# Ledger of designs, part 7: peptides against a protein of PDB entry 4N7V

Target 1, 222 residues: chain A of PDB entry 4N7V
Amino acid sequence: TLRSITSPLVAHRLKPIRQKTKKAVVSILDSEEVCVELVKEYASQEYVKEVLQISSDGNTITIYYPNGGRGFPLADRPPSPTDNISRYSFDNLPEKYWRKYQYASRFVQLVRSKSPKITYFTRYAKCILMENSPGADFEVWFYDGVKIHKTEDFIQVIEKTGKSYTLKSESEVNSLKEEIKMYMDHANEGHRICLALESIISEEERKTRSAPFFPIIIGRKP

## One batch from the design tools (peptide; made by RFdiffusion4, then SolubleMPNN)

Design b1_p8_8_s1 (from b1_p8_8, 5 letters changed)
Fold by OpenDDE base, seed 1:
Structure b1_p8_8_s1 (fold): chain B 222 residues (1-222), chain A 8 residues (1-8)
Amino acid sequence: as target 1 above (222 residues)
Amino acid sequence: SEVIEIKL
């Protein structure tokens, strides 16, 4: 099943973006829907032959073939659905479209990993918890130039000199120089605080069912 | 099928 490969994409709170490649254009719309346009070239003109429009929660996929399948000239936005429209739920999506959905999902996850959910300014650093899940990326930009980037899989450190390295185990973290450990300790504290705030704010969102509170900025750069 | 690159 598609679900065994990926979960429904989540595009909520993401800013609009459009990325063109040779054979496809992927967009996050103002509506937070995600569109995959499949592109073909004919006579030096690019045409959209197929569009997958995915709801912001990833659960509904609308597929259409512009201009009766003949294609519509590529523009700065997806062509409007006019004919050959099919609507599927995530679990009923035909297998022939799974790869395209997976592409959309990966794109959204990448965007989420670069989209601030919580920005937290400390005395020493700008901390950013991103939107991706599970295990949201966490970046710490120290005002003195040190940077720490935490992901679910690794921790990247960029020192003042520009020297960079990646830590992938607890042993490597424990072997850090004391100076770097101080930065790591601060990063971890900022991370803990952001996660705690995320939990509190998310709970309030659940209770009120109002407009989203995220993204949020806490504090200011000194 | 088509290969789609992600540049972001």
Scores: peptide ipSAE 0.034, ipTM 0.732, DockQ to the pose 0.116
Fold by OpenDDE base, seed 4:
Structure b1_p8_8_s1 (fold): chain B 222 residues (1-222), chain A 8 residues (1-8)
Amino acid sequence: as target 1 above (222 residues)
Amino acid sequence: SEVIEIKL
């Protein structure tokens, strides 16, 4: 099943973006829907031959073939659906579209990993918990120039000198210079706090019908 | 920024 290889994409709270590649254009719209436009070149003009429009919660996929499948000239936004539209739920999506859905999902996940959910200013750093899940990216920008970027898979450190390295195990973390360990300790504390606040705020958000609480900024740079 | 390519 599609669900066994990917979960429904979640584009809530993401800002609009449009990324063009050779064969496709992927967009997050103002509506937070996600569109994958499949592009073909003909006579030095690019045409959109197929569009997957995915709801913000990833559960509904609308597929259409612009201009009766002949294609529509590539523009600055997806072509509007006119006719021959198919609508699927996530669990009923034909297998032929799974690869394209996965592409959209990966793109959304990438955008989420760069989208602040919680910005927390400490005495020493700007901490940012991102939107991606599970294991949201966490960035710490120390005011003195040190940067720590935590992902589910690794920790990247950029020192004051610009020296950069990646840590992939706890052993490597434990082998850090004492000076760097201090930064790591602070980063970990900020991370813990952001996760705790995320939990609390999310619970309150669940209880209310108000606008989304995220993204949120806590504190200010000294 | 990172670019994700789709293989068709």
Scores: peptide ipSAE 0.044, ipTM 0.775, DockQ to the pose 0.081
Fold by OpenDDE base, seed 2:
Structure b1_p8_8_s1 (fold): chain B 222 residues (1-222), chain A 8 residues (1-8)
Amino acid sequence: as target 1 above (222 residues)
Amino acid sequence: SEVIEIKL
């Protein structure tokens, strides 16, 4: 099943963006829907031959073929669905579209990993918890130039000198120089705080059923 | 089955 490969994408709170590649254009719309436009080139003109429009919660996929499959000239936004429209739920999406959905999902996940959910300024750093899940990316930009980027899979460190390295195990973390460990300790504390705040704020957001509280900024740069 | 690169 598709669900065994990926979960429904979640595009809530993401800003509109449009990314063009040779074979596709992926967009997050103002509506927070996600569109994958499949592009073909004919006589140096690009045409959109197929569109997957995915709801912001990833659960509904609308597929259409512009101009009855002849294609529509590539523009600055997806062509409007006018004919040959099919609507699927996530669990009923035909397998032939799974790869395209996965592409959309990966794109959204990448955007989420770069979309601040919580920005927290400490005495020493700007901390940012991102929107992606599980294990949201966490970035710490120290005011002195050190950067730490935590993901579910690794920790990347950029030192003042510009030296950069990636840590993938606790053993490697433990082998860090003491100076770097101090930065790591601060990053970890900031991370803990952001996660705690995320939980608290999310719960309040759920209770109030109001407009999203995120993204939020806590504190200010000294 | 070609891979589409994501450039974000």
Scores: peptide ipSAE 0.034, ipTM 0.732, DockQ to the pose 0.152; fails the geometry check
Fold by OpenDDE base, seed 5:
Structure b1_p8_8_s1 (fold): chain B 222 residues (1-222), chain A 8 residues (1-8)
Amino acid sequence: as target 1 above (222 residues)
Amino acid sequence: SEVIEIKL
């Protein structure tokens, strides 16, 4: 099943973006829907031959073929759905479209990993918890130039000298120099606080059933 | 069959 290889994409709270490649254009729209345009070139002109438009919650996929399948000239936004429109739920999406959905999902997940959900300013650093899940990326930009980037897979450290390295095991973290451990301790504390705030705010958001509270900024640079 | 890249 599609669900066994990917989860429904979640594009809520993401800013619009349009990224062109040689064979496709992927967009997050103002509506937070996601569009994958499949592009073909004929006589030095690019045409959109197929469009997958995915709802912000990933559960509905609308597929259409512009201009009766002849294609529509590539523009600065997806062509409007007019011809040969099909609508699918996530669980009944034909297998022939799974690869394209997975591409959209990976793109959205990447965007989420770079989209601030919580920005928290401490005395020493700007901490940012990102939108991706599970295991949201967490970045700490120390005001002195040190940077720590935490993902579910690794921790990247950039020192003041520009030296950069990646930690992938607990033993490597434990072998850090004392000066770097101080930065790591601060990063971990900021991370804990952001996760706690995320939980509290999300619960309040659920109770209130109002407009989204995120993204949120806490504190300011000293 | 389309080859597509993610650059962000």
Scores: peptide ipSAE 0.033, ipTM 0.731, DockQ to the pose 0.171

Design b1_p8_8_s2 (from b1_p8_8, 4 letters changed)
Fold by OpenDDE base, seed 5:
Structure b1_p8_8_s2 (fold): chain B 222 residues (1-222), chain A 8 residues (1-8)
Amino acid sequence: as target 1 above (222 residues)
Amino acid sequence: SEVIEKKL
């Protein structure tokens, strides 16, 4: 099943973006829907031959073929659906579209990993918890130039000198120089606080059924 | 068959 290889994409709170490649264009729209346009070139003109439009919660996929499959000239936005429109739920999406959905999902997840959910300013750093899940990326930009980037898979450190390295195990973290451990300790504290705030705010959103509170900014640069 | 890249 599609669900066994990917989860429904989640594009809520993401800013609009349009990324073109030679064979496709992927967009997050103002509506937070995601569009994958499949592009072909004929006589030095690019045409959109197929469009997958995915709802913001990833559960509904609308597929259409512009101009009865003849294609529509590539523009600055997806063509409007007109001909041969099919609508699918996530769980009944035909297998021939799974690869395209997976691409959309991976793209959205990438965007989420770079989209601030919580920005928290400490005395020493700007901390950012991102939108991706599970295990949201967490970045710490120290005002002195040190950067720490935490993901589910690794911790990247960029020192003042520009020296960069990646830590993938606890043993490597424990082997850090004492001065770097100080930065790591601060980063970990900021991370803990952001996760705590995320939990509290999310619970309040659930209770009030209000408009989204995220993204939020806590504190200010000293 | 389409090759799509991710950038951000």
Scores: peptide ipSAE 0.022, ipTM 0.690, DockQ to the pose 0.172
Fold by OpenDDE base, seed 2:
Structure b1_p8_8_s2 (fold): chain B 222 residues (1-222), chain A 8 residues (1-8)
Amino acid sequence: as target 1 above (222 residues)
Amino acid sequence: SEVIEKKL
């Protein structure tokens, strides 16, 4: 099943964006829907031959073929669905579209990993918890130039000198120079706080059923 | 596979 290889994408709170590649254009719309436009080149003109429009919660996929499959000239936005429209739930999506859905999902996940959910200013750094899941990216930009980027898979460190390295195990973290460990300690504390705040704020958001509380900025740069 | 990059 599709569910066994990916979860429904989640595009809530993401800003509109449009990214073109050779084969496709992927967009997050103002509506927070995600569109994958499959592009073909003919006579030096690019045409959209197929569109997957995915709901913001990833659960509904609308597929259409502009101009009855003849294609529509690539523009600054997806062509409107007018004919040959199919609508699927996530669990009923035909396998032939799974790769395209996964493409959209990966893109959304990437965008989420770069979309601030919580920005927290400490005495020493700007901390940012991102929107992606599970294990949201966490970035710490120290005011002195040190940067720490935590993901579910690794920790990247950029030192003041510009030296950059990636840590993928506890042993590597434990082998850090003492001065770097101080930055790591601060980053970890900031991370803990952001996760705690995320939990608290999310619970309040759920209770109030109001407009989204995120993204949120806490504190200010000294 | 398709390459995906988000430019900041």
Scores: peptide ipSAE 0.025, ipTM 0.685, DockQ to the pose 0.149; fails the geometry check
Fold by OpenDDE base, seed 3:
Formats: structure tokens, sequence, C-alpha cells
Structure b1_p8_8_s2 (fold): chain B 222 residues (1-222), chain A 8 residues (1-8)
């Protein structure tokens, strides 16, 4: 099943963006829907031959073929659905479209990993918890120039000198210089606080059923 | 397929 390969994409709270590659254009719309436009070139003109329009929660996929399948000239937005429209749920999506869905999903995850959910200013650093899940990216920008970037898979450190390295295990973290451990300790504390706040705020969102509280900024740079 | 990159 598609679900065994990937989860439904989640585009909530993401800003609109349009990214063109050679074979496709991926867009997050103002509606927070995600569109994949499959592009072909004929006589030095690019045409959209197929569109996958995915709901913001990833559960509904609308597929259509512009201009009766002949294609529609590539523009600054996806063409409107007119011909050969099919609608699928995530679990009923034909296998022939799974790769294209995964393409959209990977893009959304990338955008989410770079989209602030919580920005928290401490005495020493700007901390940012991102939107991606599970294991959201966490960045710490110390005011003195040190940077720490935590992901589910690794920790990247950039020192004042510009020296950069990646840590992939707890043993490597434990082998850090004492001065770097101090930065790591502060980063971890900021991370803990952001995760706690995320939980509390998410619960309040559920209770109030109001507009999203995220993204949120806590504190200010000293 | 083609690698997707988010451009800043």
Amino acid sequence: as target 1 above (222 residues)
Amino acid sequence: SEVIEKKL
C-alpha cells in the first residue's frame, strides 16, 4: 500500500511557494493544497501534461489532464481542471501515481524542515523548532556565531572559526570539547522548552477549535 | 526521478 511507503503529506501552515524543475513544478497554494505539474517540452515550449492536486491534509488527490491531454502551456500557476478529472483518497490512489505523490511529499517535508513553528529567544541564542515531523528539525543560532542544527538523524555544529562537523551518535556528542558541550547543553535546554510549549499550545488549539496559533515567536533578541 | 530542492 501507499501508506506502507509514506504517510499523507501535511501542508498546513506552509507559505505558498512554486518550485520549478526540469520535469515538474511543485506548488503549495494559498489554500495550502499541493500541486504537482508534470512538464513536457515541445518546440521549445513547456506544457503541463498532468496535474496532481493534493489536499492540505494529503488525504484527497485530484488528477487531471489539461486540454484533453494535449497539455497546457506552463504558466505562473497550475492550470484549472477541465478534462479527464479523477478524484482519489490516499488509500485508493492507483499505484501508477505513487511516485508522483512521494515526490510531492518529499518536497513538503523539505519545506516543513525549513519552516519555523516556534522561535524562542534566549539570553544567548535564537532557537527555532521547525514544522517537520516526526522529530522536527531544531536550530540554534548563538549570538556569538556558533550554530547547532539538530535533526532526527544528526547534529551539525558550526564553530566560531567556521569549522563544521556532524555528529551521528551519542558517543560522538560525549567526545566533544568542553566548550562545545556548553553550547550543546544550552541548545538541548532550548529544545526541551520548545517541545513543551508545542505540546501545550497544540492542546489549546484542539480545545478552542480556533485559527492556528503557530507559528509563534517567544521573547526577543537581547 | 529528479531531486527536489527548496530554493531560498
Scores: peptide ipSAE 0.022, ipTM 0.684, DockQ to the pose 0.115
Fold by OpenDDE base, seed 4:
Structure b1_p8_8_s2 (fold): chain B 222 residues (1-222), chain A 8 residues (1-8)
Amino acid sequence: as target 1 above (222 residues)
Amino acid sequence: SEVIEKKL
């Protein structure tokens, strides 16, 4: 099943973006829907041959073929659906479209990993918990130039000198220089706080029918 | 197969 290889993408709260590659254009729209445009070139002109439009919650996929499959000239936004539109739920999406859905999902996940959900200013750093899940990226920008970037898979450290390295195990973290450990300790504290606040705020958001609470900024740079 | 890179 599609669900066994990917979860429905979640594009809520993401800012609009459009990214072109050789064979595709992926967009997050103002509506927070996600569009994958499949592009082919004919006589030095690019045409959109197929469009997957995915709802913000990832559960509905609308597929259409511009100009009856002849293609529509590539523009600054996806072509509007006109006719011959197919609509699928996530669990009913034909297998032939799974790869394209996965592409959209990976792109959205990447965008989420770079989209602030919580920005928390401490005495020493700007901490940012990102939107991706599970295991949201967490960045700490120390005011003195040190940067720590935590992901589900690794921790990247950039020192004041510009020296950069990646840590992939707890043993490597434990072998850090004492001065770097202090930065790591602060980063971990900020991370814990952001996760706690995320939980609390999310619960309040669930109880209300107001606009989304995120992204949120806590504190200010000293 | 397609390269995905967010442009900031």
Scores: peptide ipSAE 0.024, ipTM 0.688, DockQ to the pose 0.148

Design b1_p8_8_s3 (from b1_p8_8, 6 letters changed)
Fold by OpenDDE base, seed 3:
Structure b1_p8_8_s3 (fold): chain B 222 residues (1-222), chain A 8 residues (1-8)
Amino acid sequence: as target 1 above (222 residues)
Amino acid sequence: SEIIEIKL
């Protein structure tokens, strides 16, 4: 099943963006829907031959073929659905479209990993918890120039000198220089606080059923 | 932040 390969994409709270590649254009729309336009070139003109329009929660996929399948000239936005429209749920999506859905999902996850959900200013650093899940990226920009980037898979450290290295295990973290451990301790504390705030705010969102509270900024740079 | 091009 598609679900065994990937989860439904989640584009909520993401800003609109359009990225063109050689074979496709992927967009997050103002509606927070995600569109994959499959592009072909004929006589030095690019045409959109197929469009996957995915709902913001990833559960509904609308597929259409512009201009009766002949293609529509590539523009600054996806062409409107007119011909050969099919609608699928995530679990009923034909296998022939799974790769394209995965492409959209990977793009959305990448955007989410770069989209601030919580920005928290401490005495020493700007901390940012990102939108991706599970295991959201967490960045700490110390005012003295040190940077720590935590992901689900690794921790990257950039020292004042510009020296950069990646840690992939707890043993490597424990082998850090004492001065770097101090930065790591502060980063971990900021991370804990952001996760706690995320939980509290998310619960309030559920209760109030109001507009999203995220993204949020807490504190200010000293 | 810059978003890297993803290939199909």
Scores: peptide ipSAE 0.039, ipTM 0.757, DockQ to the pose 0.097
Fold by OpenDDE base, seed 2:
Structure b1_p8_8_s3 (fold): chain B 222 residues (1-222), chain A 8 residues (1-8)
Amino acid sequence: as target 1 above (222 residues)
Amino acid sequence: SEIIEIKL
């Protein structure tokens, strides 16, 4: 099943964006829907031959073929669905579309990993918890130039000198220079706080069922 | 028909 290889994408709170590759254009719309436009070149003109429009919660996929499959000239936005429209739930999506859905999902996940959910200013750094899941990216930009980027898979450190390295195990973390460990300690504390705040704020958001509370900025740069 | 992943 599709569910066994990916989860429904989640595009809530993401800003609109349109990114083009040779073969496709992927967009997050104002509606927070995600569109994958499959692009073909003909006579030096790019045409959209197929569109997957995915709901913001990833659970509904609308597929259409502009101009009965003849294609529509590539524009600054997806062509409107007018004919030959199919609508699928996530669990009923035909396998032939799974790769395209996965592409959209990976793109959304990437955008989420770069979308601030919580920005927290400490005495020493700007901390940012991102929107992606599970294990949201966490970035710490120290005011002195050090950067720490935590992901589910690794920790990247950029020192003041510009020296950069990636840590993927506890042993590597434990082998850090003492001065870097101080930055790591601060980053970890900021991370803990952001996760705690995320939990608290999310619960309040759920209870109130109001407009989204995120993204949120806590504190200010000294 | 492979779609190249977009890099942000």
Scores: peptide ipSAE 0.040, ipTM 0.752, DockQ to the pose 0.175
Fold by OpenDDE base, seed 4:
Structure b1_p8_8_s3 (fold): chain B 222 residues (1-222), chain A 8 residues (1-8)
Amino acid sequence: as target 1 above (222 residues)
Amino acid sequence: SEIIEIKL
């Protein structure tokens, strides 16, 4: 099943963006829908031959073929659907479209990993918990130039000198220089706080029908 | 942050 290889993408709260590659253009729209445009070139002109438009919650996929499959000239936004539109739920998406959905999902996940959900200013650093899940990216920008980037898979450290390295195990973390451990300790504290606040705020958001609470900024740079 | 190009 599609669900066994990917979860429905979640594009809520993401800012509009458009990224072109050789064979495709992927967009997050103002509506927070996600579009994958499949592009082919004819006589030095690029044409959109197929469009997957995915709802912000990832559960509905609308597929259409511009100009009856002849293609529509590539523009600054996806071509509007006109006719011959197919609509699928996530669980009913034909297998032939799974790769393209997965592409959209990976793109959205990447954007989410770079989209602040919580920005928390401490005495020493700007901490940012990102939107991706599970295991949201967490960045700490210390005011003195040190940077720590935590992901589900690794921790990247950039020291004041510009020296950069990646940690992939707890043993490597434990072998850090004492001065770097202090930065790591602060980063971990900020991370814990952001996760706690995320939980609390999310619960309040669930209880209300107001606009989304995120992204949120806590504190100010000293 | 910059978005890295993803290829199909």
Scores: peptide ipSAE 0.039, ipTM 0.758, DockQ to the pose 0.099
Fold by OpenDDE base, seed 1:
Structure b1_p8_8_s3 (fold): chain B 222 residues (1-222), chain A 8 residues (1-8)
Amino acid sequence: as target 1 above (222 residues)
Amino acid sequence: SEIIEIKL
């Protein structure tokens, strides 16, 4: 099943973006829907032959073939659905479209990993918890030039000198120089605080069913 | 139909 290889994408709170490759254009719309346009070139003109429009919660996929399948000239936005429109739920999406859905999902996940959910300024650093899940990326930009990037898979450290390295185990973290451990400790504290705030705010959103509170900024740069 | 990965 599609669900066995990917979860429904989640594009909520993401800013609009449009990125083009030779064969496809992927967009997050103002509506937070995600569109994959499949592009073909004819006589030096690019045409959109197929569009997957995915709802912001990833659960509904609308597929259409512009201009009766002949294609519509590539423009600055997806062509409007007019011909050959099909609507599917995530669990009923034909297998022939799974690859394209996965592409959209990966793109959204990437965007989420670069989209601030919580920005927290401490005395020493700008901390940013991103939108991706599970295990949201967490970046710490120390005002003195040190940078720490935490992901589900690793921790990247960039020292003042520009020296960069990646830590992938507890042992490696434990072997850090003491001066770097101080930065890591601060980063971890900022991370804990952001996660706690995320939980509290998310719970409040759930209770009130109000408009999203995120993204938020806490504090200010000294 | 190959879709090239897009990077931000």
Scores: peptide ipSAE 0.040, ipTM 0.756, DockQ to the pose 0.172

Design b1_p8_8_s4 (from b1_p8_8, 5 letters changed)
Fold by OpenDDE base, seed 4:
Parts: sequence; structure tokens; C-alpha cells
Structure b1_p8_8_s4 (fold): chain B 222 residues (1-222), chain A 8 residues (1-8)
Amino acid sequence: as target 1 above (222 residues)
Amino acid sequence: SEIIEIEL
């Protein structure tokens, strides 16, 4: 099943963006829907041959073929659907479209990993918990130039000198220089706080029908 | 920024 290889993408709260590649253009729209445009080139002109438009919650996929499959000239936004539109639920999406959905999902996940959900200013750093899940990226920008970037898979450290390295195990973290451990300790504390606040705020958001609470900024740079 | 390519 599609669900066994990917979850429905979640584009809520993401800002509009459009990324062109050789064979496709992927967009997050103002509506927070996600569009994958499949592009072919004819006589030095690019044409959109197929469009997957995915709802913000990832559960509905609308597929259409511009100009009856002849293609529509590539523009600054996806071509509007006109006719011959197919609509699928996530669980009923034909297998032939799974790869393209997965592409959209990966793109959205990447954007989410770079989209602030919680910005928390401490005495020493700007901490940012990102939107991706599970295991949201967490960045700490210390005011003195040190940067720590935590992901589900690794921790990247950039020291004041510009020296950069990646940690992939707890043993490597434990072998850090004492001065770097202090930065790591602060980063971990900020991370814990952001996760706690995320939980609390999310619960309040669930109880209300107001606009989304996120992204949120806590504190100010000293 | 990162670019993700799609294989058709």
C-alpha cells in the first residue's frame, strides 16, 4: 500500500514556494495545496503534461492532463484544471502515481524541515524547532557564532572558527571538547523546552477553532 | 537550498 511507504503529506502552515527541476516543478500554493507538474520539452519549449494537485492534508489527490494530454506551456504557476480530472483519496491512489506522490511528500518534508514552528530566544542563542515530523529538526544559532543543527539522524556542529563536523552517535557527542559540550547542553535544554511548549500549545490549539497558533516566537534576542 | 530531482 501507499501508506506502507509514506504517510499523507502535511503542508499546513507552509509558505508558498515553487521549485523547478529538469523534469518537474513542485509548488506549495497559497492554499497550502501541493502541485507536482511533470514537464517535457518540445522544440525548446517546456510543457506541463501532467499535474498532481494534493490537498494540504495529503488525503486528496487531483490529477489532470492539460490540453487533453498535449501539454500546457510551463508558466509561473500550475495550469488550471479544465477537464478530464480524476480525484482520488490517499488510500485509493493508483500505484502508477505513488512515485510522484512520494516525490511531493519528500519535498514537503524538506520544506517543513526548514520551516520554523517555534522560535525561542534564550540568553545565548536563537533556537528554532522546525515543522517536520517525526523528530523535527532543531537549530540553535548562538549569538557568538556557534551553530548546532539537530536532525533525526545526526547533529551538525559549526564552531566559531567555521570548523564543521557531524555527530552520528552518542559516543561522538560524549567525546566533544568541554567547551562544545556546554553549547550542546544549552541546545538540548532549548530543545526540551521547545518540545514541551509545542505539546502545550498544540493541545490548546486542538481545543480552539481559532487560526493556527504556529508559527510562534518566544522571547527576544538580548 | 536543496533541490530534489524526480525520476520519471
Scores: peptide ipSAE 0.067, ipTM 0.823, DockQ to the pose 0.080
Fold by OpenDDE base, seed 2:
Structure b1_p8_8_s4 (fold): chain B 222 residues (1-222), chain A 8 residues (1-8)
Amino acid sequence: as target 1 above (222 residues)
Amino acid sequence: SEIIEIEL
């Protein structure tokens, strides 16, 4: 099943964006829906031959073929569905579309990993918890130039000198220079706080069922 | 930034 290889994408709170590649254009719309436009080149003109429009919660996929499959000239937005529209739930999506859905999902996940959910200013750094899941990216930009980027898979450190390295195990973290460990300690504390705030705020958001509370900024740069 | 390509 599709569910066994990916989860429904979640595009809530993401800003509109449009990214063109050689074979496709992927967009997050104002509606927070995600569109994958499959692009073909003909006579030096790019045409959209197929569109997957995915709901913001990833659970509904609308597929259509512009101009009865003849294609529509690539524009600054997806072509409107007019004919031959198919609508699927996530669990009923035909396998032939799974790769395209996965593409959309990966794109959304990437955007989420770069979308601030919580920005927290400390005495020493700007901390940012991102929207992606599970294990949201966490970035710490120290005011002195040090940067720490935590992901589910690794920790990247950029030192004042510009020296950059990636840590993928506890042993590597433990082998850090003492001066860097101080930055790591602060980053970890900021991370803990952001996760705690996320939990608290999310619970309140759930209870109130009002406009989204995120993204949120805590404190200010000194 | 990272650009993701689609395999068709």
Scores: peptide ipSAE 0.067, ipTM 0.823, DockQ to the pose 0.082
Fold by OpenDDE base, seed 3:
Structure b1_p8_8_s4 (fold): chain B 222 residues (1-222), chain A 8 residues (1-8)
Amino acid sequence: as target 1 above (222 residues)
Amino acid sequence: SEIIEIEL
């Protein structure tokens, strides 16, 4: 099943963006829907031959073929659905479209990993918890120039000198220089606080059923 | 931003 390969994409709270590649254009719309336009070139003109329009929660996929399948000239936005429209749920999506859905999902996850959900200013650093899940990226920008980037898979450290390295195990973290451990301790504390706040705020969102509270900024740069 | 290519 598609679900065994990937989860439904989640584009809520993401800003609109349009990214063109050689064979496709992927967009997050103002509606927070995600569109994948499959592009072909004929006589030095690019045409959209197929469009996957995915709902913001990833559960509904609308597929259509512009201009009766002949293609529509590539523009600054996806063409409107007019011909050969099919609608699928995530669990009923034909296998022939799974790769294209995965492409959309990877793009959304990438955007989410760079989209601030919580920005928290401490005495020493600007901390940012991102939107991606599970294991959201967490960045700490110390005012003295040190940077720490935590992901689900690794921790990247950039020292004042510009020296950069990646840590992939707890043993490597424990082998850090004492001065770097101090930065790591502060980063971890900021991370804990952001995760706690995320939980509390998310619960309040559920209770109030109001507009999203995220993204949120806590504190200010000293 | 990073660019991801798709295989058709």
Scores: peptide ipSAE 0.066, ipTM 0.823, DockQ to the pose 0.073
Fold by OpenDDE base, seed 5:
Structure b1_p8_8_s4 (fold): chain B 222 residues (1-222), chain A 8 residues (1-8)
Amino acid sequence: as target 1 above (222 residues)
Amino acid sequence: SEIIEIEL
């Protein structure tokens, strides 16, 4: 099943973006829907031959073929659906579209990993918890130039000198120089606080059924 | 159609 290889994409709270490759254009719309346009070139002109439009919660996929499959000239936005429109739920999406959905999902997840959910300013650093899940990326930009980037898979450290290295195990973390451990300790504290705030705010959103509270900024740069 | 991965 599609669900066994990917979860429904989640594009809520993401800013609009349009990214082109030679064979496709992927967009997050103002509506937070996601569009994948499949592009072909004929006589030095690019045409959109197929469009997958995915709802913000990833559960509904609308597929259409511009101009009865002849294609529509590539423009600055997806062509409007007019001809041969099909609508699918996530769980009944034909297998022939799974690869394209996976591409959209990976793109959205990448965007989420770079989209601030919580920005927290400490005395020493700007901390940012990102939108991706599970295990949201967490970045710490120290005002003195040190940077720490935490993901599910690794911790990247960029020192003042520009020296960069990646830590993938606890033993490597424990082998850090004492001066770097100080930065790591601060980063970990900021991370803990952001996760705590995320939990509290999310619970309040659930209770009030209000408009989204995120993204939020806590504190200010000294 | 093949889709190429995009780096953001």
Scores: peptide ipSAE 0.051, ipTM 0.773, DockQ to the pose 0.142

